# Designs tried in a protein design run: peptides against a protein of PDB entry 6RGO. Part 69

Target 1, 392 residues: chain A of PDB entry 6RGO
Amino acid sequence: MALKLLGFNQDATCFSVISSNKGVTIYNCDPFGKCFELEKSTSNDEELDFLVEMLFSTSLIAVVDKTIGASKRKKLKIVNTKRKATICELTFPHEIMDVIMNRKIICVVLKSDQIFVYDISCMKLLRTIDVRGEKLKSTSKFRNSEAVGDIGVRVSLSTDNNSILCYSSYSKSDKENAPLNDIVVFDALKCIQINVLPAVHQSNIVCIACSPDGMLMATASEKGTIIRVFKTIDTENDEPILVNEFRRGSRPSRISEMKFNHDNTLLACVGESDTIHIFALPVTTTEADANEDDTLQQSSHSLSSSINGLQYISKGLANRFGKIIVSKIPTQSQQRHVAYIKIPENAKYRIGFPKDTTNTIHICGEDGNYLVYSIPRNEVGPCTLVKSNTFD

## One batch from the design tools (peptide)

Design b1_p22_1_s1 (made by RFdiffusion4, then SolubleMPNN; from b1_p22_1 with E2K T7S E13K Q15K E19K)
Fold by OpenDDE base, seed 4:
Structure b1_p22_1_s1 (fold): chain B 392 residues (1-392), chain A 22 residues (1-22)
Amino acid sequence: as target 1 above (392 residues)
Amino acid sequence: EKVSEPSEEEIEKLKELLKEEE
């Protein structure tokens, strides 16, 4: 059967899938099994498409039926899975592109490049963010959205109660086709813009991950070759702080998802490549435990994989219109993955980090595999498969 | 177009659910 992955919940205790014959199924990770099913309402042989956002392991889900031809693509349903009941239905002026939530906030992203921010406790609209509105006094033309279905506003929300929202925004360039290469950091509770990271990539941002605590953000562009990690709130001399720059690969490949683990020590990425990459983040050791002489000799085993030294001289192409975040990190010091998982070619996978085990990653594939891997900490290498289950 | 707002009854059902999961 054709499966479509929706992804893991915030703590990787559950994942959701679309089955062509069944509709939406939510699986519990441990013990592994079905915990909820949403039946297909239509007998039509239409390709099912849904958004499902689950509030952790709770009985609260947000559902959007995105099936082509469905009038429901503008409707957000809040569902109680225990009662199998719709609590409420919100209708939006435009198609819903994404839904993200935590215990405090629901964010609804529209095809209009608007973000609706709700207080989850009462479904009160706190803010409408118009990502185009800083530009669009003039061109009401919806981009002919047929050809570039995948370029829109990207969002990520902290899973904590601080509710730090990171979203992609259009650069201030007077070009009609300005890229979505700025990041805005927004306090979703207070409805205040905290920070703006201008031109974090040269092309559109296609993937964003916020850390669970909202203190870090990872970004990837359409090229997917470089992942940048920034501080969200903190600035140095009113400039964004680049914490890490990771090289996923030399070949362009789309990154579909990135996630931090719960202690901000790891960043995983997945996409169109045959490899999930896991990167180590610098642990800010608080000064106290500096006594353990863990001379982790960074054995700079220069895996002299012949990266042909394309000295991308970051020619400071000061694009005339924005401070490009000049990577202060020399291209030679771009960190590679510390761990990896091989996945089948052309299989779409999703990733999740469980809260209880910071060295474990959950993955699920459109091939019907749910896999748990252990992440090596002391060496660069493959992850070890710990558990496997299948689903349909 | 105005976004639809939930009814007071729908909001109370949502609050009840969130309280059961705290």
Scores: peptide ipSAE 0.384, ipTM 0.906, DockQ to the pose 0.863
Fold by OpenDDE base, seed 5:
Parts: structure tokens; sequence; C-alpha cells
Structure b1_p22_1_s1 (fold): chain B 392 residues (1-392), chain A 22 residues (1-22)
């Protein structure tokens, strides 16, 4: 059967898939098994498409039927999986492109480049973010979005209660074809813009990941060759702080998903390539006052010590037009992956980091494989397969 | 078109579900 992967939940305890015959299925990761199935409401041999966002391992899910020809593409259903019942249905003016949630917030991304921010506890609309802004409303050239299916507003939300929302925005260039290469950092609870990172890539941003605590953000462009990691809240001299610049590869390849692990020590990326890449982030050891006394225990050369030399390239060269050019880390100092997983060519995979095991990654494929890998800590190399399961 | 708002009954069911999962 053709499987379509929807992804892992926030803590990688569950993942969701579309089965052509069954509709939406949710699997529990440990113990591995089906925990929920949403039956197909239509007898038609139409290719099923859904958005499913889970609230951790809870019985709450958000579902959008995106099936072609379905009038339901504008409808968000909140479903109780234990009762197999729709709790509520929200109808939007435009097609839903993405849904993301945590314990406090639901964000709904529309094809209109609008983000609707809801308080999950009462489904109250807190904010409508118009990413196009007022200037682009006058140019009624709706990009005939038939050919541009992949270029839209990207979002990521922190999994914690701080509810830091990162989204891609159009650069302030008055050009009709402004790229989605700015990032806005938004407090979704307070409905306040915290930060704006201008021109973080030269082309449209196609993937964003927020850290679980909302303190870090990773971005990738259409080229998918470079991943940049920024601080979300902190600025240096009113400029965005670039923490890391990672090189995924020399060849262009789309990144479909990125995720931080729970402690912000690892960033994984997956996409159209045969390789999942895992990058190490510098552990911000708070300098606990190293009291002078304790002896010359041979500092195991943790690969962390060589990472401390990443000067925060704070010097965005403000060009004559006030555009912050994120300084490129020299190609020689661009960090490579610390670990990798080989995946089948042309198989779509999704990634998740479990909360309790920061050196473990969960992956699932449209090939019907659910795989658990151990990430090497002390050496650069392949991840070790720990567990495998199959699903249909 | 305006976004639809959930009914009071739907909000109550949602609040019940969220409390069952806390």
Amino acid sequence: as target 1 above (392 residues)
Amino acid sequence: EKVSEPSEEEIEKLKELLKEEE
C-alpha cells in the first residue's frame, strides 16, 4: 500500500501515517503498535492527504482532510482519539497548509500566508499574523499557486509552555518576488514579536526548527546545503546571533524536516537525500565557578572543546540599506555532521527525538520501517540501529 | 469568510479532554 508519513509527535512517543485503505493511523513507539486509526470517510479511490498534529501522547489530535476535491481543506477538526469523536471543527477562509501545537497553543497556517494562533484550552483566537503584510494585499496577484506548491510560510513552535513561534517572512524588499528569507520570532502566549532575523538565507526558507525550550532556531533554504542555527531571543548590538552554521552537503538537496533533541545538544535533518545528518551543538556550559582545586583528571578530549572556538559571528554587515547580511562562516570552518543514518534512496523519512534519551533518534519511512538509532557521542560516524519495527 | 468559533458545548468537551490528560 502507498504509505504517506505525517511525522512524529513532539516527544517522539508516537508517529502518524496515512494508509491508502485505512486513512490516518497513529503508532505508539514503545511499546510499538497501533494506538489509533481514523477510518476513511469516502469510498473514492482518491489519493488521501491529511494533516495530523498530535498533542504529545494525549488523546487530542488536530486533523485536516487535504484530499483533492475535498471541501474539507479549510476545516480543522479537533478529535478525541479515545472516544473517536470530533470535539470541534474550525473553518478557515483559505486552505490549511500546516498545523502545529503544544500544550498551550495551536497555530494554523493558511495558503494565504496567514498564521492563526489559538489558545488550545478554549480554542480562542489570540492572534492572526498576516505574513504578507498590508503592502502585498494591494498586489492581488495571488501567485497562481499551482506551480509554486512548495513555497509558503514555514513555522515551528517550541514544545515547552513558553510557546516560542518561529516563522518565515517576506523580506522588506518592494520587489514583487521578495523571498521568504526573513525569520520572525513570536511569543505565541503574549502575542508579541520578540525578534526579526532578516535575510538568514539568500533564497526562500523551506525548513525551520525551533528548539524544545524555544531558545534556538535552525533554518534551511531551498538549496539545503547550509543549515544555520540562531538564538531566538538574544541579540548582540541589535543583531541576530548566529550560533552555528552546518554544511549538510555540497550538492543541493531539499531538507524536509529538522529537529533539535530535548537538551539542544543535537540537530538532525532529513530530506530528499539518502542520509539523515546529525550535528552537534555547542553545549553552553554555564561556567559554574570552577573552584581552583580539583586535580588534573585527563580531560577526555570531548569534541565539545573544538566547538567552543565558534566565535559568535555577531558582525552582520549592515549594508547601506540596513539589511543585516548574516556573515557566512568560512567554508573551512563550517561544521559537518557528527553522526549520520543511511536511508533508502527516494524514501521519505521523518525524524523525532525522544525526551528521556537525548542520544537516541527515532525515524520512520514511507517504506514501512520504524527505526530507533543510537547516536555516537565520542566519535564521528554512523548511528547504530537499536530497534526496528515494520508497519503497513 | 469569518473563521468559525466553537460552541460552548464544544469548548466544554475540549476542556474536559485537556483535564483528563493533565
Scores: peptide ipSAE 0.382, ipTM 0.905, DockQ to the pose 0.919
Fold by OpenDDE base, seed 1:
Structure b1_p22_1_s1 (fold): chain B 392 residues (1-392), chain A 22 residues (1-22)
Amino acid sequence: as target 1 above (392 residues)
Amino acid sequence: EKVSEPSEEEIEKLKELLKEEE
């Protein structure tokens, strides 16, 4: 049977899958097993497609049936999994493209490039963000969204109660074909725009990850070669703060998902490549612990080969991007440890970080594998498989 | 077209669910 992965919940305690014949199944990670099943409403041999967003380990899920005709693709269902009951249904004017939530907020992304922000406690609409409407009224040429692939508004929401929403926006360039290469940072609770990061990539942004605390975001373009990490709220001289730049690879490859771990020390990415990459983030030493004079003579073992990627930051960025003040990342932190997991070629995987173990990653594949890996912290190398389970 | 809003009864069921999960 063909499996389609929907992904992990916010704390990687559960993951959801579509089985071609059964509908949606939610698995618990520990103890491993089925915890919920949503049966297929129709006997038709149509390829099943769903959006499912779960609120942590709770009995609350948001569901969109993408399979059956234009009418259901516009409906968001809020379901109590314990009671197996629909609580409410919201109908939208356009097809739902994405749904994200935390304990305070639900965001619904439409094919119209609109983001609807709801208070989860009462399903009250707090804001409609029109990502197209911020473009000058003149270029009303609807890109026929049919012919250009999966280029749409991307969103990520902090998993904390601060509810920091990051979304891709169109650059202010007068060109009819402006890329989705700006990032807007939005306080979803207050309904205030906090920050705008202009032109964070040269091409459309296809993946965004917000940190659990909402203080960091990671971005990747359709090229998927470079991942950038920015501060969300903080600015330096009204300019965006670039904290990290990572190279995933030299070859273009789409990144489908990125995740921060719960302490903001790791960033994982997965996509069309045979490799999940895990990058180490520099711990921002708060100035307080600067007093321990530990003269650790770190022996200068020549990890010379990986450094060549970072030297290109200084000259090229300064001329095209305004003064993105790359805060002087101490040259010592350029040797960021990278861990990796090899996955089967052409298998789609999803990733999640468990809360209790900051050096562990959960992954699941359309091959029916649920895998738990330990992440090396002090070396560049492969992750170690700790646990494996299979699902149908 | 306006987005549909949930009924008061649906909102109360949602509040009950969220309170059971705190």
Scores: peptide ipSAE 0.380, ipTM 0.904, DockQ to the pose 0.893
Fold by OpenDDE base, seed 3:
Structure b1_p22_1_s1 (fold): chain B 392 residues (1-392), chain A 22 residues (1-22)
Amino acid sequence: as target 1 above (392 residues)
Amino acid sequence: EKVSEPSEEEIEKLKELLKEEE
C-alpha cells in the first residue's frame, strides 16, 4: 500500500501515517500498535494528503484534509481521538501549509505566508504574523501558486511552555525575489519578537528545528549541505549567536526534518538522502550550578573540538547593514556527524527523540518500518538497531 | 474573510479534554 508519513509527536510516543486505503492511522510506539484511525470520508481514488499534529500522548489532534480537489484544505479540525469527535473546526482564508502545537499554543501556517498564533486553551487568536509585511503586498505578484509549491514560510515551536516560535522570513534586500533566509525568533505567548537572525543561509531556509526548551534553533537551506545551530536569545555576554555549524554532506540533498533530543545534546536530520545524520552539540554548561561538590571525575572527553574558527568579527564594523551573524566559518571547522543510520534511498523517513532515553532515536519509514536505534556515546559510527516493528 | 471562531460549547469541550490530560 502507499504510505505517507506525517511524523512523530513531541515526545516520540506516537507517530502518524496516511494509508491510501484506510486514511489516517496513529500508532503508539510502546507498546507498538494502532491507537487511533480516521477513516477516509471519500470513496474517490484520490491520493490522500493530510496534516496531523498530535498534542504529545493526549487525545487531542489537529487535522487538515489536504487532498487535491478537497474544499477542506482551508479547514483545521480539532479532534478528540478518544471520543472520535470533532471538537471544533476553524476555516482560514488560504490553504493551510503547516500546523504546529505545544501545551499552550497552536500555530497555523497559510499559503499566504501568514502565521496564525492561537491560545490552545480557548482557540483565541493571539496574533496574525504577516511574514511578507504590508510593504511587500503591493509589489508581490502572487507567485503563481502552481510552480512554487516547495518554497514557503517554515516554522518550529519549542515543546515547552515558553512557546518559542522560530520562523523563516524574507530578507530586507530591495530585490524583488528576496530569499526566505532570515529567521525571526518570537515569543508566541507574549506575542513579542525576541530576535532576528539575518541571512543565516545564502538560499531559502527549507527546514527549521527549535530545541524543546526554545534556547537553540537549527536551520538548513535548499542545499542541505550545512546545518547551522544558533542561540535564540542574545546573551548579554558577547557570546556568538552561531554556536555550531555541521556538514551533512558534500552533495546537495533536501533536509525534510530536524530534531533536537530532550537535553539539547544531539541534533538529528533526515531527508532525501540514504542517511540520517546525528550531530553532537556542545553542552553549554551554564556556570551557575558549579557549587555542588560531587567529585565524580567522569572523564567525559569533552569533544570541545575548539571551534577556534569563530573569528570574533571585531565590534568595529557595526556599519549600517545590521549584525553580520554568519561569518564564513572556515570549511575545515565544520563538524561531521557523530552517528548515522542508513535508510532505503527511496523511502521517506521521519525522526523523533523519546524523552526518557536521550541516547535513542525513533524512526519510521514509508516502507512500513518503525525502528528504534541506540546512538553510540563514545565512538563515531553507525547506530545499533534495538527494536523493529512493521505497519501497513 | 474573517477566520471562523469556535462556539462557547466547542471551547468547553476543548477545556474538558485538556483537563482530562493534565
Scores: peptide ipSAE 0.389, ipTM 0.909, DockQ to the pose 0.862

Design b1_p22_1_s2 (made by RFdiffusion4, then SolubleMPNN; from b1_p22_1 with E5K T7S E9K E16K E19K)
Fold by OpenDDE base, seed 2:
Structure b1_p22_1_s2 (fold): chain B 392 residues (1-392), chain A 22 residues (1-22)
Amino acid sequence: as target 1 above (392 residues)
Amino acid sequence: EEVSKPSEKEIEELQKLLKEEE
C-alpha cells in the first residue's frame, strides 16, 4: 500500500500517516500501536492528501483534506479523536498549505502567502500576516504562486508556551522573482515582530525548524547543502547571531524536515538523501548551573576545544545598503554531522525527538518502518538501532 | 471573504477538551 507520512507530533509520542485504503492513521510510539483512525470519506481511487497536526498526546487534531478534487482544501477541521467528532470547521479564502500548533496557538498557512494566527482556546483570530504585503509596494509582479511549484512560505513554531513563530519572507529585492530567503521571528501571542534575519540563504528557504524553547532556529535552502542555526531573539549590534553553519553534503539535496531535540544540543535533518544527519550544537552554559559538580566539566572540554574553532564570525560587512551579508563561514569551518542514520533510497522519512531521552531519535518511513535510534555522545558515527516496529 | 468563526457551543466543547488534557 502507498503510505504517505504526515510526521511526528511535538514530543514524538505519536506519528501520523495516510494509508491509501484507510485514510489517516495515528500511531502511538510507546506502547507502539494505532491510537486513532480517520476513515476515507470517498470511495474514489484518488490519491489521498491530508494535513494532520496533533496537539502533543492529546485528543485534539487539526485536519485538512487536501485530496485533489476535494472541496475541502480550504477547510480546517478541529477533531476530537476520543469522540471521533469534528468540534469546529474553519473555511479560508485560499487553499491551506500548512498547519502548525502548540498549546496556545494554531497557525494556518495559505497558498496566498498569508499566515492566520489563532488563539487555540477560543479559535479567535489574533493576526493575519500577509508575507507578500510586508514586501514594499514594489509594482513588481508578485511571484505567481501557481508557477513555482513547491516554493511557498515556510513556518515553524516553538512547542513551548512562548509561541515563537519563525516564517520565511520575500527579500526586499526589486527583482520580480525575489527569493523567500528572509526570516521573520514573530511573537505569536503578543502579535509582535521580534526580529528579521535578511538573506539567510542565497535561494529560497524550503525548511525551517524552531527550537522547543523558541531561542534557536535552523534554516535550509532549496540546495540543502548548508544548514544555518541562528538565535531567534538575541541580536548583536542589531545584527542576527549565526550560532552554527552545518554542511549536510556536497551534492544538492532537498531537506524536507529538521528538528531540534528538547535541550537544544542536537539538530537532525532528513530529506531526499539516503541519510539522516544529526549535528551537535554548542551547549550554552547558563551561568546558573556553574555550582554543581566538577565531574561533568571534563567531557564538555573535549567538545569545546573543537568548538573553539568557531571564532565569532566577525561583523558581517554591512554593505552600504543595509544588506546583512550573513558572513559565510569559510567552507573549512563548516561543521559536519556528529551522527547519521542510513535510510533506503527514495523512502521518505520523518523525524522526532522524544522529550525524556535527549540522545534518542524517532524516525518513521513510507516503507512502513518505525525506528528508534540511540545517538552516540562521544564519537562521530552511525546511530544504533534500539527498537523497530512496522505499520501498514 | 471573511474566515468562518466557530459557534459559542463549538468553543465551549474545544475549551472543555483543552482543560481535560492539561
Scores: peptide ipSAE 0.438, ipTM 0.905, DockQ to the pose 0.855
Fold by OpenDDE base, seed 4:
Structure b1_p22_1_s2 (fold): chain B 392 residues (1-392), chain A 22 residues (1-22)
Amino acid sequence: as target 1 above (392 residues)
Amino acid sequence: EEVSKPSEKEIEELQKLLKEEE
């Protein structure tokens, strides 16, 4: 059967899938099994498409029926899974592109490049963010949305109660086709813009991950070759702080998802490539435990894999109009993955980090595999498979 | 288009679900 993965919840205790014959199914990870099913309401042989966001392990889900031809693509349903009942329904002026939530906030992203921010406790609208609004004075033309189906506003929300929202925004370039290569950091509770990271990539941002605590953000462009990690709130001399620059690969490949683990020590990425990459983040040791003389010689075994030194001199193409975040990190010091998982070619996978085990990653595939891997900490290498289950 | 506001009962149910993991 054709499966479509929706993803893991915030703590990777559950994942959701679309089955062509059954509709939406939510699986519990441990013990492994079905915990909820949303039956297909229509007998039509239409390809099912849904958004499903689950609030941790709770009975609260947000559901959007995105099926082609469905009048429901503008409707957000909040569902109680225990009661199998819709609690409330919200109708939007445009198609819903994404939904993200935590215990405080729901964010709804529309095809209009608007973000609706709600207080989840009462479904009160706190803010409408118009990502085009700074541009809308000039170009009323809806991008002919047919050809570029995949380039829109990207969002990520911290899973904590601080509710730090990171979203992609259009650069201030007078070009009609300005890329979505700025990031805005927004306090979703206070409805205040905290920070703006201008031109974090040369092309559109297609993937964003916020750390669980909202202190870090990872970004990837359409090229998916470089992942950048920034501080969200902190600035140095009113400039964005680039914490890490990771090289996923030399070949362009789309990144579909990135996630931090719960202690901000790891960043995983998945996409169109046969490899999930896991990167180590610098642990800010608080000064106190500096006494353990663990001279972990980071044997910078520069695995000099002879990637020919294409010195992409990041010629600071100072695009005339934007402070490009010049990578302060020399291309030679671009960190690679510390761990990896091989996945089948052309199988879409999703990733999740459990809260309890910072060295474990959950993955699920459209091939019907749910897999738990252990992440090596002391060596660069493959992850070890710990558990496997199948689903349909 | 009026975003349908949830009823008081719907809000009470939401608030109950938000407490299921507290």
Scores: peptide ipSAE 0.540, ipTM 0.902, DockQ to the pose 0.580
Fold by OpenDDE base, seed 1:
Structure b1_p22_1_s2 (fold): chain B 392 residues (1-392), chain A 22 residues (1-22)
Amino acid sequence: as target 1 above (392 residues)
Amino acid sequence: EEVSKPSEKEIEELQKLLKEEE
C-alpha cells in the first residue's frame, strides 16, 4: 500500500500517516502503536490526500480532506480523537494549503495566499493576512497557480504561547513575477507585524522553521543549497540579524521540512536527498559565564578540509542586502558539527525532535519505518540508530 | 464569501476539551 507522511506533532510524541485504503492513522512514538484512526469516508479508489495537524499529545486535531472535490478542500474540521467526533467545521472561500497550531493559535493558509489567524480557545478570527494585497494593486495578473509548481506562501509558528508566526511574502520589486523571498515575523496573539526580513534568498522560499521559543527562524529556497538562520524579533540597527548560514550541499535539492530541537542547539533538514542533515547552532553564551578562565588548550587537530564550504560569504550578498552585519561570530564557531542520517533514495521522510532528549531525533518514512537516532554532539559523523519500528 | 463561524455550543465543547488537556 502507498503510505503518505503527514509528519510529527510539535513534541515528536506522535506522527500521522495516510494509508491508501484506511485513511489517516496517528501513531504514538513511545510506547509505539496506533492511537487514532480516521476511516476513509468514501469507497472510491481516489488517491487519499489530507492535512492533519495535532495539538501536541492532546485529543485535538485539525483535519482537511484534500481528496474529494473542491468543497471538502475548503473545510477545516476540528476533531476530538478520544470521542471520534467533529467538534466544529470551518468553511473557507479557497482551498486550504496548510494548517499550523499551538495551544493559543490556529493558522490556516489558503491557495489565495491568505493566512487566517484564529484564537483556538473560541475559534475567533483575529486577523486575515493577505500576502498578495501588500503588492501594489496594479499587477492583478493572477499567476495561473496551476502551471508553476508548489510555490505558495510558507508558514511556521512557534510552539510556545508567544505564538510567533513566520511567513514568506513577495518582494516589493515592481516585477510582475516577484519571488516569495521576504519573511514577515508576526505576533499572532497581538496581531502585530514585528519584523520584515527582505530578500533572505534570491529565489522563492519553500521551507521555513520557527524555533519552539520563536526567537530563531530557518529559511531555505527552492535551490535548497543554503539554509539561513535569523533572529525573529531582534534587529541590529533596524537590520535583520543573520545568526547562521549552513550549506546542505553543492547540488540543488528541495528541502521539504526543517526543525529546531527544543533548546535551539540543533537544526535538522530533510527533503528529496538521500540524507537528513543536522547542523549545530552556536550556543549564545549569555555574557554571565565569561569568568571561567578554563585554558583548555584544545589541540588544533586539522579538521581543515571539510569546512571550506563556509568561507563563501560571497561579497555579492553584501551589496543587495543592506549591511547585514554578520555579527562577528567568533572564528572558532565556524567549525559547526554536522551530523547526518542516510535514508533510502526516493523515500520521503519527516523529522521531529522529542522534548526530553535534545540529542535524539525521531524520523518516519513512506517506507513504513519509524526510527530513533542519537545525534553526536562533539564530532562530525553519522547518527546512531537507537530504536526502530515498522508501520503499515 | 465570508468564512463560516462555529456555534456557541461548538465553542463550549472546544473550550471543555482544551481545559481537559491542560
Scores: peptide ipSAE 0.423, ipTM 0.892, DockQ to the pose 0.866
Fold by OpenDDE base, seed 3:
Structure b1_p22_1_s2 (fold): chain B 392 residues (1-392), chain A 22 residues (1-22)
Amino acid sequence: as target 1 above (392 residues)
Amino acid sequence: EEVSKPSEKEIEELQKLLKEEE
């Protein structure tokens, strides 16, 4: 059967899949099994497409029917899985491109490059973010809705209650075709912009991950060769906002998903390549626990490849308050993965980190495999398969 | 088009589900 993966929930206790014959199925990871099914309402042989976001292990899901020809692509349904009933339905002016949530906030991304931010507890609209801004509305000829390929506003939300929203924005370059290569960091609860990271890549950002605590974010461009990790908040100390730069590979390959683990020690990425890459993040030791002399001699194999670090001296974005934020992206040494998983080249995979086991990763494939891997701690190498299950 | 707002009863059900993992 044709399977389409929707992804893991925030704690990787469940994952969602579209089955062409059944509709949406949610699987529990442990014990492995079906926990919810949403039957297809249509007898049509149309290729089913859905967005499904689950709130942790709760009975609350957000569902969008994105099936081609469906009049429902503008409708967000909040569903109680225990009752198999729609609680409420929201209708938007444009097609829904993405939905993300935590225990406080739900964000809805539209094809119009708008982000609607809601208080989930009452479905009250807190903010509409227009990523194009008012000035660009006049000059943007409607790019014919057909040929606007897979390039749109990308979002990620912290899974904590701080509700840090990271989204891609258009560079302020006077060019008619400004790339989506800026990042905005936004407090979704207070509805305040915290930071703007200009020109974090040369091309459009296609993947964003926020850490569970909202303190870090990772970005990848259309090239998918470099992953950058940033602090979301400027520290008063002159510490670089760019904390890591990772090399996924030398060949361009799209990254579809990135995830931090729950303690911000690992970043995983998956996409069109035959390899899931796992990167180690430097533990920001707050000065207090400096006593344990664990001299992990990171053998700095100085791959002194003089990649001319593009010092993008991004021209300081004049904030609304006249402060020029010069994002100094330091030329950091590009690190490689510490661990990897080989996957079938033709199968799309999704990734999730379980909360209770920081060195375990859950993956699922459109090949019908649910796999649990152990991540090596002390060596660079392949992950070890711990558990496997199949689904249809 | 006004985004359809949930009723008070629908909000009570939402708030109940948000507490399932407290």
Scores: peptide ipSAE 0.532, ipTM 0.900, DockQ to the pose 0.659

